# Peptides against a protein of PDB entry 6NYY, part 49

Target 1, 212 residues: chain A of PDB entry 6NYY
Amino acid sequence: KHFEQAIERVIGGLEKKTQVLQPEEKKTVAYHEAGHAVAGWYLEHADPLLKVSIIPRGKGLGYAQYLPKEQYLYTKEQLLDRMCMTLGGRVSEEIFFGRITTGAQDDLRKVTQSAYAQIVQFGMNEKVGQISFDLPRQGDMVLEKPYSEATARLIDDEVRILINDAYKRTVALLTEKKADVEKVALLLLEKEVLDKNDMVELLGPRPFAEKS
Target 2, 212 residues: chain A of PDB entry 6NYY as posed
Amino acid sequence: KHFEQAIERVIGGLEKKTQVLQPEEKKTVAYHQAGHAVAGWYLEHADPLLKVSIIPRGKGLGYAQYLPKEQYLYTKEQLLDRMCMTLGGRVSEEIFFGRITTGAQDDLRKVTQSAYAQIVQFGMNEKVGQISFDLPRQGDMVLEKPYSEATARLIDDEVRILINDAYKRTVALLTEKKADVEKVALLLLEKEVLDKNDMVELLGPRPFAEKS

## One batch from the design tools (peptide; made by RFdiffusion4, then SolubleMPNN)

Design b2_p14_3_s3 (from b2_p14_3, 8 letters changed)
Fold by OpenDDE base, seed 1:
Structure b2_p14_3_s3 (fold): chain B 212 residues (1-212), chain A 14 residues (1-14)
Amino acid sequence: as target 1 above (212 residues)
Amino acid sequence: SAADEQLEKFLEEH
């Protein structure tokens, strides 16, 4: 309870019970969060869902909480599945509404940051090679890039490829699981908050063994 | 590493 509440505060901030979403906005948020939840459910290397909510909080109109693994080392496959889970909200909105909302901006930023980190810090791209550069911190003067303009263009191209691959993977998954996304979204509109047990009741057991 | 810190921040924000 106290640990879950602490995680809730870190991820969502304090619940703003005073912010009433319009019905159409609430629907958009429900499908967005359902996209995250379902992507996380069916991706092997995604963190298991703890809670999904469409109750507005300080940083967002909804949230999906996952049990963070106490993991310090991530594989390329784990990072890809995390990117797909992060894209799940945007992809759900595209599948159901055919529109882009501002709600996905933070997710796209996170995916972009992860893609750059994989390529320029973790050496996870064969074309760019085994490079590790410190990404400029927010507020540091963008000192001279430690690589050529040709390398910069290559990095940008490979980042786009990685994001597009994650996006296509997420589209394929959530298109296959479209009925499950809708079930989760409809139940969110009714209950406003779902836990892991609600997801198991709705979708069945998660197809991946919980790594104890 | 700075990469680990950015990954941690990325993971904390998710």
Scores: peptide ipSAE 0.015, ipTM 0.558, DockQ to the pose 0.122
Fold by OpenDDE base, seed 4:
Structure b2_p14_3_s3 (fold): chain B 212 residues (1-212), chain A 14 residues (1-14)
Amino acid sequence: as target 1 above (212 residues)
Amino acid sequence: SAADEQLEKFLEEH
């Protein structure tokens, strides 16, 4: 209990009880968070879902909390499933509303950062090769790229391919599980907060053994 | 940033 609350504070920030979402915004957030939740549920290498909420916290309009694995080493497959889970909100909005909102901006930034890190820091792309460059931090004057303009273009192309692959995988998954996304979204609109037990009752047991 | 441009392109393709 105290540990979960501490994790909630670290991940979600303080609940802004003062932010009243409009009914349409609340609906959008519910489907967005349901997309994250369902993607995380059906992706083997995604972190186990702990809690989903449409109550605004900090800078977010909603959040999904996952049990972070104390893992120092990530596989390419794990990073892909994490990207797909991160895209789950955006993909859900597209599937259900046919429109794009600004709510996914932080998710898209995270996905983009992950894709660049995989290609230019971790050497996980065969075309770019086994290279490792420090990604410029926000505010660092990248005076000189440690690679040619041709390599920059290749990196950019391979990042796009990786993100598109993650997006397509997420679209396929959430299209298959569309009814589950809707069930989660509707229940979120009623309860505002779901836990792992609510998800088990709604979707059945998660199809992957919790790696301890 | 290149990341921002990639994000924009990704959004344009979908």
Scores: peptide ipSAE 0.026, ipTM 0.610, DockQ to the pose 0.037
Fold by OpenDDE base, seed 5:
Structure b2_p14_3_s3 (fold): chain B 212 residues (1-212), chain A 14 residues (1-14)
Amino acid sequence: as target 1 above (212 residues)
Amino acid sequence: SAADEQLEKFLEEH
């Protein structure tokens, strides 16, 4: 109990008990977090879900907690599944509500950063090639790009392709698992917090062997 | 989400 609360404080921040979500906002958050949770459940290379909550903490209106893997090297497949999991909230909102929220913008930013890193830092794109450039940090005036304008356009195009592919993969997954997303969302609205056991009871065991 | 934080951390560490 105390250890879990400590981890929750580190990951989620202090519960903003003062932020009362309106019922409609709470519903949106529940489906958003259910999207992340279900995507993570059914993606092989996603980290296993430990907890999902719609209780506002820190700057977020909800959160999902995953068991971190101590991994220094990520495959392209692992990064793709992480992108899909990150898109899970946005995709869930699209499937159920047909709207974009500010929460989805933060997820899209993270997905965009991942896509750029894969292409320009890790050389994971065949068209761009085995290049590695430092990504401009937010606020760095990149006065000189280490690549041609043609390469810049190619990078931007391939980033968009990668994000779109991840989005389509997530849409396919959460459409297939739509009933599961709804079950998780409804149970979140009831319990506000779900753990791994709640997910197992609701969805069955995760189809991927947990690396113990 | 925690997934997002892990991704951000990964991008910061690499």
Scores: peptide ipSAE 0.011, ipTM 0.559, DockQ to the pose 0.404
Fold by OpenDDE base, seed 2:
Structure b2_p14_3_s3 (fold): chain B 212 residues (1-212), chain A 14 residues (1-14)
Amino acid sequence: as target 1 above (212 residues)
Amino acid sequence: SAADEQLEKFLEEH
């Protein structure tokens, strides 16, 4: 109990008991979080879902908690599936509502950061090549980029391509699993919090073996 | 490495 609450505080921030979401906002959050949850469920290299909640915490209107793997090295495929899972909320909103909300801003930031890191730090892009540059820290004025303007443009283009590919992959997945996203969203609207067992009852067992 | 820190931040934020 105390440990779970501590983890929940770290991930979600302090529960702002005072934020009553409007019914329409709550619906949007439910479908957003359902998109993350379902994407994570059906992506092989995504972390297993532990908990999904539409109870507002801190600055977030909802959150999903995953079991982190004790993994220090990630493949390109693993990072792609994580990007797809992170895009799941935004994609769900598009599929169900045909509109985007500000709720995906942090997700887009994370996806952008991951894509940039893959290309400029991990050398995972064939066009850019096996280059590795330190990303600017928040607040560091990068006065001089260690690469040419032409290389910078190439990096920006390849980042967009990578994000768009992840987005298209997520759209394909959540379109195929649209009924599952709706089931999860509706159950979230009822229970406000779902755990792994609720997901198993609703969707069946996750199709990928948990690497113990 | 700075890359590892960014990856860690990325992973912690997810």
Scores: peptide ipSAE 0.015, ipTM 0.574, DockQ to the pose 0.123

Design b2_p14_3_s4 (from b2_p14_3, 10 letters changed)
Fold by OpenDDE base, seed 3:
Structure b2_p14_3_s4 (fold): chain B 212 residues (1-212), chain A 14 residues (1-14)
Amino acid sequence: as target 1 above (212 residues)
Amino acid sequence: SASEKQLEELLEKH
């Protein structure tokens, strides 16, 4: 307890006890976080969930803590599952509320960055081919792109395809697991914080063996 | 500490 609270203070900053989410916002956050948690639970290459919380911390309305694998090389399949997990919040909002919120802005940014990196840095797209160039950093003058406008359009199209494929995969998964998303969301609304053990009690053991 | 940075990297804000 005291050690966990100390870690929580270091990681999350002071619980701004002052940001009382409205009940409807708290509900939206709970289903959003449940979407991430359940997607991560049932995606093989997603990082194992350690903790999920709907207690606002700093700029985040919710947060999840994962156990990262010490991995330096990622496959296309691993990157796809990570994209799907990242889309889990947005997809949950769509499935349960029929609306989307601004809460997924950072998730969409991460997914967009990953998709561009896969296509233009890692050469993982067959249509674009074995290209690698640095993505423009914020504030770098958009130097002349080392590719034609036709290639730029192709990249943009293939990025959209990749994101849409990840989105559809996430929709299929969370639709299949809709009852599990509901269970996690309801328990989040009750407890505000769930750990791995709570997830195991709700969903059963994660179907993927934790590589010890 | 390296542990705190690792813990911060582990925290995804959603």
Scores: peptide ipSAE 0.037, ipTM 0.589, DockQ to the pose 0.078
Fold by OpenDDE base, seed 2:
Structure b2_p14_3_s4 (fold): chain B 212 residues (1-212), chain A 14 residues (1-14)
Amino acid sequence: as target 1 above (212 residues)
Amino acid sequence: SASEKQLEELLEKH
């Protein structure tokens, strides 16, 4: 109770009441957030959804709160499902509107960073092999890459393959669950904020047991 | 505060 209220106060204090989204933008955000929410609901290794909102906060037009697992080690399968969940917003926009927006910029950045990390930091790609290199941080001078230009091209190709595979997986999932995405989006447009209980009422219980 | 930063990290802005 006190922690949730503190979260709501900190979160509510960041509600800039001033960004009134146009109805069409609000609709886009609702379907975007519904895409994330539904992808997370039906992906085994996604974090459980606690809250989803289309109330603009700071620079975000929507947000979702997940119950983080105290997990320090991730499998390739877990990282793939997280990538799919992160792509859920963009995929929902494509399925429902036949167009993509700039709203997925941060999602694409996260997916790109995850894909590169899997290939060049975690050694999770068979073609690239068991290599681990530090990715340049924002603002670090791009030091000379410790690998050839041929290896750089291979890395870039394998990153694109991984992202495209995650994208296709997400398209398949959200196409199958299209009616569920629409239900969530419509309820978001009505309530602006949904919790886990709202999701259970709409979709039924999450098909994966939450490891408490 | 450390708690606000943890909360912001828990909030995936989409």
Scores: peptide ipSAE 0.035, ipTM 0.579, DockQ to the pose 0.078
Fold by OpenDDE base, seed 1:
Structure b2_p14_3_s4 (fold): chain B 212 residues (1-212), chain A 14 residues (1-14)
Amino acid sequence: as target 1 above (212 residues)
Amino acid sequence: SASEKQLEELLEKH
């Protein structure tokens, strides 16, 4: 409890108990967070959910806390499932509301960064090949790209393909699990905070063995 | 620190 609260304060900032979301915004956040939570629950290589909250913290309107694996090496399959989990919020909004919000901006940024890293740093794309370039850091002068404009276009196309594949996979999953997303969202609207035990009570045990 | 990155990875602000 105290350690979890300390972690939550360091990462999430202080709960802005004073920021009252409008009921419609709170509903959007609940379904968004439920999308992340359910995607993470049913994706084998996603990190297990510890906590999900629709209580605003800092700049975020909601958050999910996952148990990080002490893992330094990621497979392409693991990175794909992480991308799908990250897209879960946006996909949930699309499925339930038929609209997209600005709430997924940070998720889309993370997915975009992951896709570029897979293609240009990790050599995980067959068309681009076994290349590894440092991605420009924020504030670094965009040095001349060490590749041709044709290669740049190929990279951009393959990034879009990878993100679209992750998006389609997430749509398929959350459409199949639509009732589970709704259960989680409704319980979030009631409790504002869910833990792993609440998720087990709603959805049953996570279908993947916890790697001890 | 490696601990701060692990902590940042723990909380995905959505």
Scores: peptide ipSAE 0.031, ipTM 0.576, DockQ to the pose 0.089
Fold by OpenDDE base, seed 4:
Structure b2_p14_3_s4 (fold): chain B 212 residues (1-212), chain A 14 residues (1-14)
Amino acid sequence: as target 1 above (212 residues)
Amino acid sequence: SASEKQLEELLEKH
């Protein structure tokens, strides 16, 4: 109760700086956010959706709120589902508009970072092997990579494979659930903000038990 | 506020 009200006040306070989107941009954002929301709904290891909004806030044109899992250890499968959820916006745009926009730049950055971390920090790729290297921080002089150019190429190839696998999984899911993405997008265009209850009314109960 | 930062961390801007 008090935490939800604090969230609403902070959320409501940020609403005052709404950028006016053009109707076509607002439609794109609605389908983008619907893609994230539906992907998160039907992926077991995605975080439960609390709220989705197409009201621009600060740097984002839309946003979703998730209940974070109090989890310190992530499996490869969990990271894949998180990647798929993050790709949900881009995939929705492709399915519904046959075009991609710059709106997914931050999503692609997150997915790319996750893929590299899985391969070069967590040792989750069999071809690259059980290696762990620090990823260069933004602004660090890329000192000599502790691996050969051949290993660099292998890493780059395996990152692309992992991202493409996540992308294909997301395409398959959102294609199957295309009608659900459209329902969510249309309701977003009407209400601008959806909560978990709106999602339950549209899609039925989330098929996965909320791990508390 | 600390609450705004925590909320921004919970807000996945997409």
Scores: peptide ipSAE 0.041, ipTM 0.595, DockQ to the pose 0.076

Design b2_p14_4_s1 (from b2_p14_4, 5 letters changed)
Fold by OpenDDE base, seed 5:
Structure b2_p14_4_s1 (fold): chain B 212 residues (1-212), chain A 14 residues (1-14)
Amino acid sequence: as target 1 above (212 residues)
Amino acid sequence: SNLPDFSYSTIAPP
């Protein structure tokens, strides 16, 4: 327990106990995190959920902790499921509140980065093809893109398509599992922190065998 | 044992 808390503090930052959210904001966070948790639970290639919390920590109002797989190679399917899990918070907000908040900014950043990487670094898009370009790093001089403006437009279009497809997949999943998202959100509002066992009690065992 | 990864969800704007 002490070791886990130490790891959590090092990786996740300190709990912001002084940050008081309004009840409505706390509710939004609960459903947002529940969306991530449930999406991760029912996506085969998502990392196993260890913990989900709506206690503000570091820069986040909530967080989920996952056990990453020791892998160096990612498939397109794995990256898609990760994108869907990352979109789970935004999608949950849409489903339950009919509105979106700024809370998903970091999620959208991650999804955007993943989508661009898949298309321009990993060659995972059929239309763009088997190409690999380095994404400009923050601070790199805007070097002339090694591809035409037409290719740039194609990349932008395919990124949007990929993200939209991931979003739609997530909407479908969380709509199907809407009751599960509600259960998790309500329990989060009660307990503020859920672990894997709480999730098993609520949702049943994760339908995917944990590759030991 | 792989260190747990934290994904921050619901970021408050600065």
Scores: peptide ipSAE 0.137, ipTM 0.782, DockQ to the pose 0.292
Fold by OpenDDE base, seed 2:
Structure b2_p14_4_s1 (fold): chain B 212 residues (1-212), chain A 14 residues (1-14)
Amino acid sequence: as target 1 above (212 residues)
Amino acid sequence: SNLPDFSYSTIAPP
């Protein structure tokens, strides 16, 4: 327990039990995090869920923690499922509320970074080709791109396509599993924190074997 | 590693 709390503090920051969210905002957070949790549960290459919480920590109003696989190499399929899991919160908001919030800003940043990395660093896009460029770091003035404006446009187009494909995949998944998202969200509103065992009780065992 | 950090949180606007 103490060790888990220490890890949670390192990853999520200090619990802000004093942040009182309005009931509607708390509901939004619950469904957002439920979207992440359920997407991760039913995506083969997603990391296993460890914990999901709607207790605010640091800048986060809620969070889902996953156990990353100890791996150094990632496939396109793995990266896609990770993108889908990352989009799970935004998609859940759309499905259940018909509106989106600013809550997914960090998720969208991560998805955007992943998509660009796949296309311009890992050479994973057939149209752009087998290229690898360093992405600008935060604060780096990119004075010159090592590619043409036509290539820049192509990259931008393919990034949008990749993200949209991941989004559509996530919409399809969470629409299929809509009842499961609801179950998780409602239980989050009751317990505020769920672990893997709670998820197993709600949804059954994760359909994908944890690659040991 | 330039891999995105896969921690997920609903973020409050700045």
Scores: peptide ipSAE 0.182, ipTM 0.756, DockQ to the pose 0.618
Fold by OpenDDE base, seed 3:
Structure b2_p14_4_s1 (fold): chain B 212 residues (1-212), chain A 14 residues (1-14)
Amino acid sequence: as target 1 above (212 residues)
Amino acid sequence: SNLPDFSYSTIAPP
C-alpha cells in the first residue's frame, strides 16, 4: 500500500484534496473516467485497467491507470482499440449528458497524433498508401511538405475518417455497455477510487485473458 | 517492472 501510494504520487502527482469540484463537474469527471474504464475493459487490445480515480491530481481531475504491455510492434487493430479507449471519456459525456466538455482535450490530442502517425508514418491507410514521413516536431519550421496539396487533403480526410470510425466504434461499444458505464460512474462518485477488483465485482471478469 | 501509465486524465482547463 505505501509503495503503491508512493508510485502514484510520483507518477500522478499529489492528491489535491483542497480542490473541491462542483457536484455537476464531479459527476462529469466520474462518467468521463467510467467511459475510459469500460471501453478499456471490453476492448481486446486495450491495456488492462489497474485503477480509476476521480480524485484530482496535478492537472487531472480524474485518471485511469493501466498496465501497458511490453511491446514494440503495434498492429492497426491495437492502435484502433487504443484510440477507442482514449475516446471513451468524450463518448461517455456525449451519451450521458448530451454535451461535451474541455476535459477530453488531451485525449483528442492523443487520438489526433495517433491517427496522423498511422497514416503518414506507418503506412496503415490504403488510400494514402505505403508512405512514411516524419511528422513535424513542435517548433520545427514547417519544412516543405514532401507531398502535394492534394496528398495533404487526402491525408486530412483519411485522418478524419479514421478518428470518426474510432469514435463510432466507441459510441457503439459504450451504448451497448451504457449500464456498465453508469455502474462504474456511480461507484466512482461513492468511493472516488476503484481498482481492478471493484471492476470485476461490477462488470464481471474482463472477457480477455490477461496474458500473465 | 513496467511503470503504470497515468494516461487518460480528465484535464482541467488551465
Scores: peptide ipSAE 0.146, ipTM 0.777, DockQ to the pose 0.313
Fold by OpenDDE base, seed 1:
Structure b2_p14_4_s1 (fold): chain B 212 residues (1-212), chain A 14 residues (1-14)
Amino acid sequence: as target 1 above (212 residues)
Amino acid sequence: SNLPDFSYSTIAPP
């Protein structure tokens, strides 16, 4: 318990128990986090859920915590499932509220970074081909791109295609599992924090064997 | 022990 709390403080920051969300905002956060949780539950290559919370921490209004696998190599399939899990919050908002919020900004940043990395660093796109360029780091002088403007446009187009594909996949999944997202969201509104055991009680065992 | 990855949902606008 103390170790978990220490990790949560280091990664998530201090709990802001004094931050009072409006009921409608708290509901939005609950469904957003439920989307992440359920997507992660039913995606084979997503990391196992450890905890989901709608208690604000640091800059976040809610969070889902996953146990990362000790792996150094990622497949396209693994990266896609991770993208879908990351989009789960945005997709849940779309499905349940028919509107999107600024809450998914960090998720979209992560998805965008992953998509660009897949295409321009890992050579995982057939149209762009077997290329690997360093993405400009924040603060690096924008060195001239080592490729043409036409290639830049192609990269941008393929990034959008990849993200849209992940989004559509996530929409299909969470639409199928809509009742499960609702169950998780409602329980979050009641308990504010759920663990893996709560998820098992709600949804049954995760359909993928946890690689020990 | 891999540090848990936090997916921060719903960043409050700065």
Scores: peptide ipSAE 0.210, ipTM 0.815, DockQ to the pose 0.307; fails the geometry check

Design b2_p14_4_s2 (from b2_p14_4, 6 letters changed)
Fold by OpenDDE base, seed 1:
Structure b2_p14_4_s2 (fold): chain B 212 residues (1-212), chain A 14 residues (1-14)
Amino acid sequence: as target 1 above (212 residues)
Amino acid sequence: SNLPDFSYSTISPP
């Protein structure tokens, strides 16, 4: 309990029990978080879901918490599935509401950062090639880019392609699992917090063995 | 770690 609470505080901050969302906003959050949860459930290289909540914490209106693996190396496939899981909330909103909200801004930031890192730090893009340079950190002097403007354009294009591919993959997955997303969202609206056991009861066992 | 934080949250606009 104490460890879970500590992780929750790190992820979401302090519970804001006084923050009352409008019912429609609460519904949006529930479906958003359900999208994350279901995407993570059915993606092989996603981390297993630990908890999903629609109780506001800090700046977050809801969250999905995953058990991080103790790993130092990530494959391209793992990074793609993580991107898809991260896009799960946005995709769920699109599928169920036909509209997007500002709620996915942090998810999109993370996806963007991951995509750039894959291309310019990890050398995971064939067109850009085996290059690695540091991304400017906030506050670093914008050093001259060690590459041409043509290379900059290529990087930007390949980032968009990678993100769009991840998005399309997520759309396909959550469309296939649309009924499961709805089940999770409805149960979230009832219970506000779901754990792994609730997910197993609702969806059945995760189709991928938890790498112990 | 330069890896993105994979915590997922719906965030309210500032």
Scores: peptide ipSAE 0.182, ipTM 0.768, DockQ to the pose 0.608
Fold by OpenDDE base, seed 3:
Structure b2_p14_4_s2 (fold): chain B 212 residues (1-212), chain A 14 residues (1-14)
Amino acid sequence: as target 1 above (212 residues)
Amino acid sequence: SNLPDFSYSTISPP
């Protein structure tokens, strides 16, 4: 319990009991987080959900926490499923509300970073090929790109394709599991916090055996 | 790591 609370404090900060979200915003947060939770539940290579919360904290209006496996090597499939899980919130908003919010900004940043890393650092794109370039760190003078403008355009195009593929995959998944997303969202609105056990009660056991 | 931290997601006010 103390360890979980410590992790919660690190991720979310202190609960802001005084921050009352409007009912519509709270609903948006609930469905957004439900999208993350359900996507992670049904994606084989996604990390298992530990906790999802819509209680406003210093760092956000809601959060989903996962238990990452200790791994040093990532497959293309693992990275794709992580991207899909990360897009789950945005996709849920689109499916249920027909509109998108600014809430997915951090998610999209992560997805974008991952997509570029896959293409330009890990050589995981067939069109760009087996290349590895150091991405400029924030604040490094953009050293002359070690590739041509044509290659830059190709990279940008392939990044968009990869993100769009992940997005479409997530749309397909959460559309199929739309009722499950709604169940999770409604329960979040009731309980504000769900754990893995709540998810099992709602959705059944995760279809992928946790490799202990 | 050049990969972002996927261990959590947050909805933050802009």
Scores: peptide ipSAE 0.353, ipTM 0.891, DockQ to the pose 0.784
Fold by OpenDDE base, seed 5:
Structure b2_p14_4_s2 (fold): chain B 212 residues (1-212), chain A 14 residues (1-14)
Amino acid sequence: as target 1 above (212 residues)
Amino acid sequence: SNLPDFSYSTISPP
């Protein structure tokens, strides 16, 4: 227990017990995190959920802890499922509240970065083709893009398509699993922290065999 | 043992 808490502190930052959220904001966080948790539960290539919390920590109002697989190679399908899991919070907000909040900004950043990387670094888009360019790093001089403006437009379009497809997939999933999202959200509001066992009790065993 | 990864899903705007 002490070791796990130490790891959580190092990786996740300190709990912000002084940050009092309004009840409606706390509810939004609960459903947001429930969206991530449920999406991750039912997506084959998502990392296994270890813990989900609505206790503010570091820069986050809520967080999910996953056990990453020791893998260096990712398939397009794996990256898609990860994108869907990352969109789970935003999608949950849309489904349950009919509104979106700024809470998903980091998720959207991650999804955007992943989408661009897939298209311009990994060559995973058929229209753009088998190309690999370095993404401008923060602080790199706006180096002239090694491709035409037409290619730039194509990249932008395909990024949008990829993200929208991931979003739609997530909407479909969490709509199907809407009752499960609500169960998780309500239990989060009660307990503030759920572990894998709580998820199994609520949802049943994860349908994907943990590859040992 | 793989170190757990944390994803912050809900971020307070600065």
Scores: peptide ipSAE 0.116, ipTM 0.788, DockQ to the pose 0.292
Fold by OpenDDE base, seed 2:
Structure b2_p14_4_s2 (fold): chain B 212 residues (1-212), chain A 14 residues (1-14)
Amino acid sequence: as target 1 above (212 residues)
Amino acid sequence: SNLPDFSYSTISPP
């Protein structure tokens, strides 16, 4: 309990019980978080959901928390499923509302960072090749790129392709599981907080065994 | 590691 609370504080800050979202915004948050939750539930290499909340906290309107596996090595497949899970909120908004919000900014940042890392740090793209460049840290002026302008364009193109592929995969998944996303969203609107047990009761056991 | 933290997702105001 204390550890979970500590993590919650790190993720969301202090609960601001004082921020009352309008019903429509609360609905958007619920479906956004439901998208993350369901995507994580049905993606093999995604981390299992621990908790999902639509209670506003200091820095967030809602959050989904996962139990990461302690691992030091990641496969392309794992990184793709992580990207898909991270896109789940944006995709859910598109599917259910036909519109997107600014709520996915942090998600898109993470997806973008992951895509660039895969291509330019981990050498995971066949077109770009087996290369590894240090990405500028936040605040570092990139004075000189260690590659040509042509390579820069190729990297940009392949990043877009990778993200779009992850997006399409997520759209396909959440479209297939649309009823489950709605069930989770509706239950979130009722309970405001769901845990793994709530998800099991609602959706059944996660189809992928937690690799112990 | 230059990978983002995927252990959580947050929806935040701009």
Scores: peptide ipSAE 0.354, ipTM 0.890, DockQ to the pose 0.804

